# Ledger of designs, part 45: peptides against a protein of PDB entry 2QAS

Target 1, 120 residues: chain A of PDB entry 2QAS
Amino acid sequence: PPEDLMQYEAMAQDALRGVVKAALKKAAAPGGLPEPHHLYITFKTKAAGVSGPQDLLSKYPDEMTIVLQHQYWDLAPGETFFSVTLKFGGQPKRLSVPYAALTRFYDPSVQFALQFSAPE

## One batch from the design tools (peptide; aimed at target 1 Q69)

Design b2_p30_5_s4 (made by RFdiffusion4, then SolubleMPNN; from b2_p30_5 with A13E A17R D21A A25P A28S A29F)
Fold by OpenDDE base, seed 5:
Structure b2_p30_5_s4 (fold): chain B 120 residues (1-120), chain A 30 residues (1-30)
Amino acid sequence: as target 1 above (120 residues)
Amino acid sequence: AAAAAAAAAAAAEAALRARRAAAPPADSFA
C-alpha cells in the first residue's frame, strides 16, 4: 500500500481534537454551554499528562467518561490540555486531561460524536 | 480520605446547574 508521507490521518485527528478544545472553551464561557448542550468526554486514564486523585483514577484503570452539564467548576481549557473540577461522592475533585488522551467526545443533545486514538 | 490531586490551568470559568452524575458509563454513544 502507498505510504502517506503527508500524514493526513494525524492532521485530521488533530483538527478534530480542535473541535473538542473549541467546545470546551464555549463551555468555560460565562453561563456555560447553551441548553440543552452537554458533553460526554472519554479519555485514557493512564495516558501521559492525565492527572487526578489517585483513588479516583484507580477505579478507572483504562478509560473514564466525565459529563460536563450540571456540576462542573473552574473549567480551564488550555491549548494542550483542559482541567476541571467535578464532584465525586459529593466531593469536588480536580482533573487535568490532555486532548491527546481523548478517545471519545459526544453531545447527545444533537447526537454529535467524535472518536480518537489515544496513547497508552 | 480521598487522595489529593494537582491542578495546572489558566483562563478558568465556572458553571453550576442542576444535579447530575459526573462519571457515567461509556455506553452513551451515537
Scores: peptide ipSAE 0.038, ipTM 0.628, DockQ to the pose 0.075
OpenDDE base, seeds 1, 2, 3, 4: peptide ipSAE 0.045, 0.028, 0.022, 0.029; ipTM 0.596, 0.554, 0.562, 0.574; seed 1 fails the geometry check

Design b2_p30_6 (made by RFdiffusion4)
Pose (drawn by RFdiffusion4):
Structure b2_p30_6 (pose): chain A 120 residues (1-120), chain P 30 residues (1-30)
Amino acid sequence: as target 1 above (120 residues)
Amino acid sequence: TSHAAAPATAAESEAFAAWLHEAAEEALAA
């Protein structure tokens, strides 16, 4: 015991996904992130709401990490998901990722990191 | 349009670095 009927830990998890959304809005600002800040985003490829090139999604069965630093265009952070154009083997592709599909967040510049979808 | 970061001042970089911790603490205090 005790069983948590309020699910405080789950609510704290969701509240924290919001940091990722807020960080992506600063990155989407004209001029991008304030250097040397850059972002690593890890997400569940099969999580509902994610779309991308069928070929690319098949290459990453469950988890996929993307880095937002030197090569990303047209970052569009909606309220419930974000979409961004990245390059894979020199070929530009478009992704849409719900904040609910996120499992990790890391900015190597200040060593700030978050882990989600992990009730432990 | 590219969103690769442009050069930023030390103050802008430090503000963003502090903001990550503050935003996390405020989310947990809510």

Design b2_p30_6_s1 (made by RFdiffusion4, then SolubleMPNN; from b2_p30_6, 17 letters changed)
Fold by OpenDDE base, seed 2:
Structure b2_p30_6_s1 (fold): chain B 120 residues (1-120), chain A 30 residues (1-30)
Amino acid sequence: as target 1 above (120 residues)
Amino acid sequence: MSNAPQPSSPEEAQAYAQWLFEEKAKALAA
């Protein structure tokens, strides 16, 4: 088959990653997400740019899912990555996740789901 | 489809998310 020099698949994936970024920016805005919207975000923990507590990332060597509903603080959605504070074992921990590291995005309230192929 | 309880820990959240996602995927495939 002919080689796709335009890399349309990658462009499509980037566009979909843009949905996640936009959703997170809405979540970070004053008032947060409109109820009952909340987000399940899965990412490759070993992907470039992922940072967080060693103990937690070690516990999930492949993928990790975080939930942004009621137990999150200081959500900061940047242009290439987002950071957020979550409680693990009752202790607040800061996570930074590049959008490129995402593998799944889901909003159970409306059953909206996205899948991604994340490079490591 | 069966229902699952809400997660109370990160580990449970991952399991719940996986379950929810698979159910959604099944719905889309059907």
Scores: peptide ipSAE 0.090, ipTM 0.629, DockQ to the pose 0.042
OpenDDE base, seeds 1, 3, 4, 5: peptide ipSAE 0.071, 0.060, 0.074, 0.056; ipTM 0.627, 0.628, 0.626, 0.616

Design b2_p30_6_s2 (made by RFdiffusion4, then SolubleMPNN; from b2_p30_6, 14 letters changed)
Fold by OpenDDE base, seed 1:
Structure b2_p30_6_s2 (fold): chain B 120 residues (1-120), chain A 30 residues (1-30)
Amino acid sequence: as target 1 above (120 residues)
Amino acid sequence: VSNAPAPSSAAEAQAYAEWLFAEAAAALAA
């Protein structure tokens, strides 16, 4: 087939990543997500730009899923990445995750799911 | 899920189960 120099598939994927960004911005707004919405976010831990505690990332060498429901703090959804504080083993830890690192997004409340190809 | 709290209600348990099922289905469909 002809070579797609426009890279439409990548554009579409990036647009869908925009849904995650928008959802996180809603989650970061005062009052948080409207009940009963909550977010499961899966990402590649070794993807470029992923940042967090060494011990935590070492524990999840491939990918990990975080949930944003009732226990998340200081959610900061930027334009290219988001940061959030979550508790692991009772200890607050800060994660920074580029949207490009995402592999899955899910909101069980409405069974809305997205899947992405992420760099490894 | 790395930071998910233990389900404190039937609704939360159901939501988690749905996530698990969706994940499994996605893996099989890939």
Scores: peptide ipSAE 0.091, ipTM 0.660, DockQ to the pose 0.057
OpenDDE base, seeds 2, 3, 4, 5: peptide ipSAE 0.063, 0.091, 0.081, 0.090; ipTM 0.651, 0.666, 0.667, 0.665

Design b2_p30_6_s3 (made by RFdiffusion4, then SolubleMPNN; from b2_p30_6, 18 letters changed)
Fold by OpenDDE base, seed 1:
Structure b2_p30_6_s3 (fold): chain B 120 residues (1-120), chain A 30 residues (1-30)
Amino acid sequence: as target 1 above (120 residues)
Amino acid sequence: MSNAPQPSSEEEAQAYGDWLFAEAQAALAA
């Protein structure tokens, strides 16, 4: 097939990642997500730009899924990445995840799901 | 389907997030 110099597949992926960014911005607004909406977000832990506690990331060497429902703090959705504080083993831990590192997004309240290709 | 621990709190859901997601996807596919 002819070479795609427009890179349409990449454009489509970026647009869908934009949905996640927009959803997180709604979640970060005062009052949080409208009930009963909540988010399951999966990402590659070794992707460029991912940062967090070494012990936590070592525990999840490939992919990690986080839940944003009732127990999350200081959600900060930036233009290229988001950061959030979650509790693991009773300890608050800060994660920073580029949108490019995402592999899955799911809102079970309305059964809305997205899948992404993220480089290793 | 997998017989994994059932989380009773959101913190436990964080620990078993990958499993919960897999089960949810399986339910959608069924």
Scores: peptide ipSAE 0.075, ipTM 0.609, DockQ to the pose 0.036
OpenDDE base, seeds 2, 3, 4, 5: peptide ipSAE 0.031, 0.033, 0.030, 0.030; ipTM 0.549, 0.547, 0.535, 0.541

Design b2_p30_6_s4 (made by RFdiffusion4, then SolubleMPNN; from b2_p30_6, 13 letters changed)
Fold by OpenDDE base, seed 5:
Structure b2_p30_6_s4 (fold): chain B 120 residues (1-120), chain A 30 residues (1-30)
Amino acid sequence: as target 1 above (120 residues)
Amino acid sequence: VSNAPAPSSAEEAAAYAEWLFRAAAEALAA
């Protein structure tokens, strides 16, 4: 097939990242997500802009998955990244994750899944 | 019937999530 100079696949991926952003905004609203919706999010820990405790990120050298259901606080979905407080080993820790670092998104309540190209 | 555990931490959720992702991918590919 002819060369795609428009990079449509990349544009489609970016559009789908918008779904994650929108979902997180719903989760951050008063009352949280409507039951029984909950989110599993996977991202590359070494991607540019990812921030968190060094000990935690070192434990997950490639990817890590977080779940937003019952144990999350101060979810702040920005325009380019989101931040959230989660418990790891019983200790609260703050994570900041750019949407560009995402590789997987899943809501098991309705079996909705998205996959994204891993950032290099 | 959809059933999901409630992990107390992100570490515990990782293994379960990996399983869910695989299962979902297989279902979508069918």
Scores: peptide ipSAE 0.044, ipTM 0.612, DockQ to the pose 0.055
OpenDDE base, seeds 1, 2, 3, 4: peptide ipSAE 0.034, 0.034, 0.036, 0.034; ipTM 0.601, 0.621, 0.616, 0.597

Design b2_p30_7 (made by RFdiffusion4)
Pose (drawn by RFdiffusion4):
Structure b2_p30_7 (pose): chain A 120 residues (1-120), chain P 30 residues (1-30)
Amino acid sequence: as target 1 above (120 residues)
Amino acid sequence: SEKLAEAMTRAIEKAQAKRFELLKPAANDN
């Protein structure tokens, strides 16, 4: 005991996914992130709401990490998901990722990190 | 509200304790 009927830990997890959304809005600002800040985003490829090239998604069965630093275009952070164009083998591709699909967040510049979808 | 703040602090502290283990190789070109 005690069983948590309020699920405070789960609410804290969702509240914190919002930090990722807020960080992506600063990155989507004209001029991008304030250097040397850059972002590593890890997400569940099969989580509902994610779309991408079928070939690319098949290469990454469950987890996929993307880095937003030197090569990303047209970052569009909606209220419930974000989409961004990245390059894979020199070929530009488009992704849409719900904040709910996120499992990790890391900015190596200040060593700030978050882990989600992990009730432990 | 206080309980929720404490839960958020615990989640952040746990992530900061293993922050380098959370970094994974990126799949895209950089």

Design b2_p30_7_s1 (made by RFdiffusion4, then SolubleMPNN; from b2_p30_7, 15 letters changed)
Fold by OpenDDE base, seed 2:
Structure b2_p30_7_s1 (fold): chain B 120 residues (1-120), chain A 30 residues (1-30)
Amino acid sequence: as target 1 above (120 residues)
Amino acid sequence: EERLEAAKQRLVERAQARAAELIKPPANDD
């Protein structure tokens, strides 16, 4: 087939990653997400720029899913990555995840789902 | 029509099942 020199697939994926960024910005606003909206986010733990507790990341050598609903703090959605504090085994820990590391996004309240191809 | 309604229900159920497959167990407490 003809070679795509425009890289349309990559551009489309970046656009969809923008949806996640926008959703997280809404989640970070005062009052958080409007109920019952909440977010399941899956990302590759070995992707460049992913940062978090070593013990936690070791448990998930490929992908990890986090949920943002009842217990999340200091959500900081930047332009290229977001940071958030979550509890793991009762202990608060900080994660930093580039949007480029995302593989899945889901809001069960409205059954809105996205999938991404993420480089490792 | 009963059959039409049943077909719509099956389609919705399949779509919901597919969406649920994208939810992996979250690592964090919630």
Scores: peptide ipSAE 0.418, ipTM 0.808, DockQ to the pose 0.270
OpenDDE base, seeds 1, 3, 4, 5: peptide ipSAE 0.390, 0.388, 0.407, 0.403; ipTM 0.808, 0.807, 0.807, 0.805

Design b2_p30_7_s2 (made by RFdiffusion4, then SolubleMPNN; from b2_p30_7, 17 letters changed)
Fold by OpenDDE base, seed 2:
Structure b2_p30_7_s2 (fold): chain B 120 residues (1-120), chain A 30 residues (1-30)
Amino acid sequence: as target 1 above (120 residues)
Amino acid sequence: MERLEAAKARLVARAAARAEELIKPPANDD
């Protein structure tokens, strides 16, 4: 088959990951997400650039899902990654997740979903 | 080459998606 010198698949992936970034930027704006929108985000915990508490990441060696609805603080969506403070077992912890590490994005309020293949 | 329909990043149609199969248990309190 012919070789794709344009790398269209990669460009499409980047575009769709851009939706997640844009959604998080909306979530980080004053007032947060408009009700009842909320976000389920799944990512590979061992992907390059993922950072957080060792005990937490060790508990989820492959993937973990976080939900942004009622209890999240200091959401900071950057250009290549986002960071957010969440509670785990009642304890606040900071996570930093590159968009490239994402495998799933879902807003159940409108049943909008995206799935990605994250590099291992 | 792989077609766009089989690309690594996909938009899941609302009509074809069920919340129960898309929502994974969240790790954080909420």
Scores: peptide ipSAE 0.366, ipTM 0.802, DockQ to the pose 0.435
OpenDDE base, seeds 1, 3, 4, 5: peptide ipSAE 0.354, 0.359, 0.349, 0.352; ipTM 0.795, 0.800, 0.792, 0.796; seed 4 fails the geometry check

Design b2_p30_7_s3 (made by RFdiffusion4, then SolubleMPNN; from b2_p30_7, 15 letters changed)
Fold by OpenDDE base, seed 2:
Structure b2_p30_7_s3 (fold): chain B 120 residues (1-120), chain A 30 residues (1-30)
Amino acid sequence: as target 1 above (120 residues)
Amino acid sequence: SERLQAAIARLVAAAQARAAELIKPPANDD
């Protein structure tokens, strides 16, 4: 069979990453997410473009999961990455995560889940 | 096209089936 030079599967997966971007844009809108929606996001900490406190990222050398529900601030969902301020051990820290670094997305309120293969 | 659509459906279905396993403890306070 002919070789897929268009890489349609990869494009489809990228489109699904767009769901996360869209969800975060909804979360960043005035009033935040409609209750009871909230987001669990898992990403590879060593992926290109991931940035945050060195000590925090060192603590999670492979993957990190963050939750956006009660304590998040200044959520900024860009076109290629999002940034958000979260508290870790009571200390506010800023994270920036490219959508390409994502491995999991989950909204427990409606049991909607996505899983991605993330390159580094 | 049907093959790709089926692949997408399988991907989403598999993710939903493993929803409980996808939830890991969050690093941040909440």
Scores: peptide ipSAE 0.398, ipTM 0.813, DockQ to the pose 0.582
OpenDDE base, seeds 1, 3, 4, 5: peptide ipSAE 0.377, 0.391, 0.385, 0.396; ipTM 0.804, 0.810, 0.807, 0.812

Design b2_p30_7_s4 (made by RFdiffusion4, then SolubleMPNN; from b2_p30_7, 20 letters changed)
Fold by OpenDDE base, seed 2:
Structure b2_p30_7_s4 (fold): chain B 120 residues (1-120), chain A 30 residues (1-30)
Amino acid sequence: as target 1 above (120 residues)
Amino acid sequence: DARLQAAIAALVARAAARAQELIRPPANDD
């Protein structure tokens, strides 16, 4: 069969990662997400560009899921990554996650889910 | 391209599975 030199599957996945970026930009706007929307985001902790507290990332050597609903601060969705302050064991920590590191996105309020293959 | 269409469809789900199976326990407090 012909070789796909356009890499359409990869482009399609990148487009879907753009949905996450757009959703986070909505979440970062004044007033936050429209209720009852909230976001579960799963990413590979060893992926290039992921940054955060060493002890936290060591606790989750493969994947980590974070929830953005009631306790998140200073959400900053950039063009290639987002950063957010969350509490872990009562302590605020800053995470920075490239969109390319994502493996799952889920909004339970409307049962909308995306899944991605994320290289490290 | 049926393969690509299937791949795209597999990446997106709206009410396609049990919510509890799609939610992983979050690491952060909430």
Scores: peptide ipSAE 0.364, ipTM 0.799, DockQ to the pose 0.487
OpenDDE base, seeds 1, 3, 4, 5: peptide ipSAE 0.360, 0.362, 0.351, 0.354; ipTM 0.798, 0.798, 0.792, 0.795

Design b2_p30_8 (made by RFdiffusion4)
Pose (drawn by RFdiffusion4):
Structure b2_p30_8 (pose): chain A 120 residues (1-120), chain P 30 residues (1-30)
Amino acid sequence: as target 1 above (120 residues)
Amino acid sequence: SFHASGSAEAAAAAKAADAAGRANVAAFAA
């Protein structure tokens, strides 16, 4: 015991996914992130709401990490998901990722990191 | 340093920070 009927830990998790959304809005600002800040985003490829090239999604069965630093265009962080164009083997592709699909967040510049979808 | 999106190096770097991620989440929940 005790069983948590309020699910405080779960609420704290969701509250923290919001940091990712807020960080992506700064990155979507004209001029991008304030250097040397850059982002690593890890997400569940099969999580509902994610779309991308069928070929690319098949290459990454469950988890996929993307880096937002030197090569990303048209970052569009909506309220419930974000979309971004990245390059894979020199070929530009478009992704849409719900904040709910996120499992990790890391900025190597200040070593700030978050882990989600992990009730432990 | 730079790691390409979808690369093994980027995935390793993200997973290596798990301990800090858990600590930050636990501190926020407390």

Design b2_p30_8_s1 (made by RFdiffusion4, then SolubleMPNN; from b2_p30_8, 11 letters changed)
Fold by OpenDDE base, seed 4:
Structure b2_p30_8_s1 (fold): chain B 120 residues (1-120), chain A 30 residues (1-30)
Amino acid sequence: as target 1 above (120 residues)
Amino acid sequence: MYHESFSEEAREAAEAAREAGRANLAAFAA
């Protein structure tokens, strides 16, 4: 097949990462997501820019999935990364995840799924 | 609710549902 010098697939993936950002901004708005929408987000824990507790990230050496439904706090969707507070072992932990680190996004309420190739 | 437990269950569900889900990446990239 012809060589794609435009790299359309990569551009499409970047655009779809924008869907995740937009969804998170909706989730961060007052009142949160409209029921029954909620978000499963998977990311590479060793990707550049991922930040969180050392022990937690060590527990998930490859990928980690977080769920944004009822138990999340201070969701802050920035332009290049989002941060959120979740409880692990009963303790609140802050995670910071670049959109570029994402490998999966899923909203089971409407079975909407996205998959991404993430750099290490 | 501890997120580890919840996320593990949800992770399993998400993985199981990957084939049944509406994956728009292919449609957008085609």
Scores: peptide ipSAE 0.048, ipTM 0.644, DockQ to the pose 0.410
OpenDDE base, seeds 1, 2, 3, 5: peptide ipSAE 0.031, 0.034, 0.033, 0.035; ipTM 0.615, 0.617, 0.611, 0.620

Design b2_p30_8_s2 (made by RFdiffusion4, then SolubleMPNN; from b2_p30_8, 15 letters changed)
Fold by OpenDDE base, seed 1:
Structure b2_p30_8_s2 (fold): chain B 120 residues (1-120), chain A 30 residues (1-30)
Amino acid sequence: as target 1 above (120 residues)
Amino acid sequence: EYHESFSEAAREASEAAREAGLANLRAFAA
């Protein structure tokens, strides 16, 4: 087939990653997400730009899934990445995740799902 | 309740949903 110089596949992925960003901005607003909406977010822990405690990232060497429903703090959805504080083992830990590192997004309340390819 | 417990349960639920097939979800692949 002819060469796609427009890179439409990549543009489509970026557009859909924008849905995740927009959803997180709604979650970060006062009052949080409109119930019963909540978010399952899966990402590659070794992807470029992912940051967090070494012990936590070591526990999840490939992918990890976080849920944003009741127990999350200081959600900050930026333009290229989001950060959030979650409790693990009773201790608050800060995660920073580029949208490019995402592999799955799921809102079970309405069975809305997105899948992404992520860099190694 | 700690998030690591919720995240593992959520991962399982998300994987089960995937295995059930994208036809059962309002799903988009990028």
Scores: peptide ipSAE 0.036, ipTM 0.639, DockQ to the pose 0.280
OpenDDE base, seeds 2, 3, 4, 5: peptide ipSAE 0.025, 0.031, 0.027, 0.028; ipTM 0.598, 0.581, 0.588, 0.615; seed 3 fails the geometry check

Design b2_p30_8_s3 (made by RFdiffusion4, then SolubleMPNN; from b2_p30_8, 9 letters changed)
Fold by OpenDDE base, seed 2:
Structure b2_p30_8_s3 (fold): chain B 120 residues (1-120), chain A 30 residues (1-30)
Amino acid sequence: as target 1 above (120 residues)
Amino acid sequence: SFHESFSEEAAAAARAARPQGLANLAAFAA
């Protein structure tokens, strides 16, 4: 079989990471996501560029999933990463996650799912 | 439950779901 020197699969996966970015930009817009859409986002907690509270990251040494539905504030989707404030132990915590750290994206309302390979 | 934003239940649901977007790409390449 011919060797793929273009790495089309990797390029396609990167394009699909753009879907997550676009969805987060919709969520961050005035009015938020159209009901009943909400987002489950899974990422590698030890991936480069991930930033958050020590107690939270210690509790989830490999992967964690955040829910963007009712309990989040100041969602800021950038070009390479997004940040958001979430409640943990009743306290607001700021989390910053590069899109490259994502391993799963899921919208339960329409059962739309994406899966990604992410560096450790 | 889904009260906390850091949810194991959500993680389980996401893990059980099929990655439909990537499945579509696989079908295209097949």
Scores: peptide ipSAE 0.218, ipTM 0.725, DockQ to the pose 0.517
OpenDDE base, seeds 1, 3, 4, 5: peptide ipSAE 0.208, 0.217, 0.195, 0.216; ipTM 0.724, 0.726, 0.721, 0.722

Design b2_p30_8_s4 (made by RFdiffusion4, then SolubleMPNN; from b2_p30_8, 9 letters changed)
Fold by OpenDDE base, seed 2:
Structure b2_p30_8_s4 (fold): chain B 120 residues (1-120), chain A 30 residues (1-30)
Amino acid sequence: as target 1 above (120 residues)
Amino acid sequence: EFHESFSAEAKAAAESAAAQGRANLAAFAA
């Protein structure tokens, strides 16, 4: 087929990543997400820009899924990445994840799912 | 399509999420 010089696929991916960003901004707003909405976010742990405890990230060498429902703090959804504090083994850990590192997004409450292409 | 994909990888996703002390395996199986 003809070469796509418009890069529509990339634009579509960016638009979909925008949905995640918007959802996280709603989650970060006062009062949080409207119940029973909650988020399952999967990302490549070795993707550029991903930051967190080395021991934790080493435990999940490929992908990691985090749950944002009730036990999360200081959610900060920026323009290119979001950061959040979650408890692992009872200890609070700070994670910073670029939207570009995402591979899956899911809201079980309404069974809304998104899948993204992320660099290996 | 997406649900099928999530279902196929539900176990792996739940295992990583379980690190937080909670996970919903059934959620990914939907």
Scores: peptide ipSAE 0.133, ipTM 0.698, DockQ to the pose 0.061
OpenDDE base, seeds 1, 3, 4, 5: peptide ipSAE 0.038, 0.033, 0.033, 0.120; ipTM 0.602, 0.634, 0.613, 0.678; seed 5 fails the geometry check

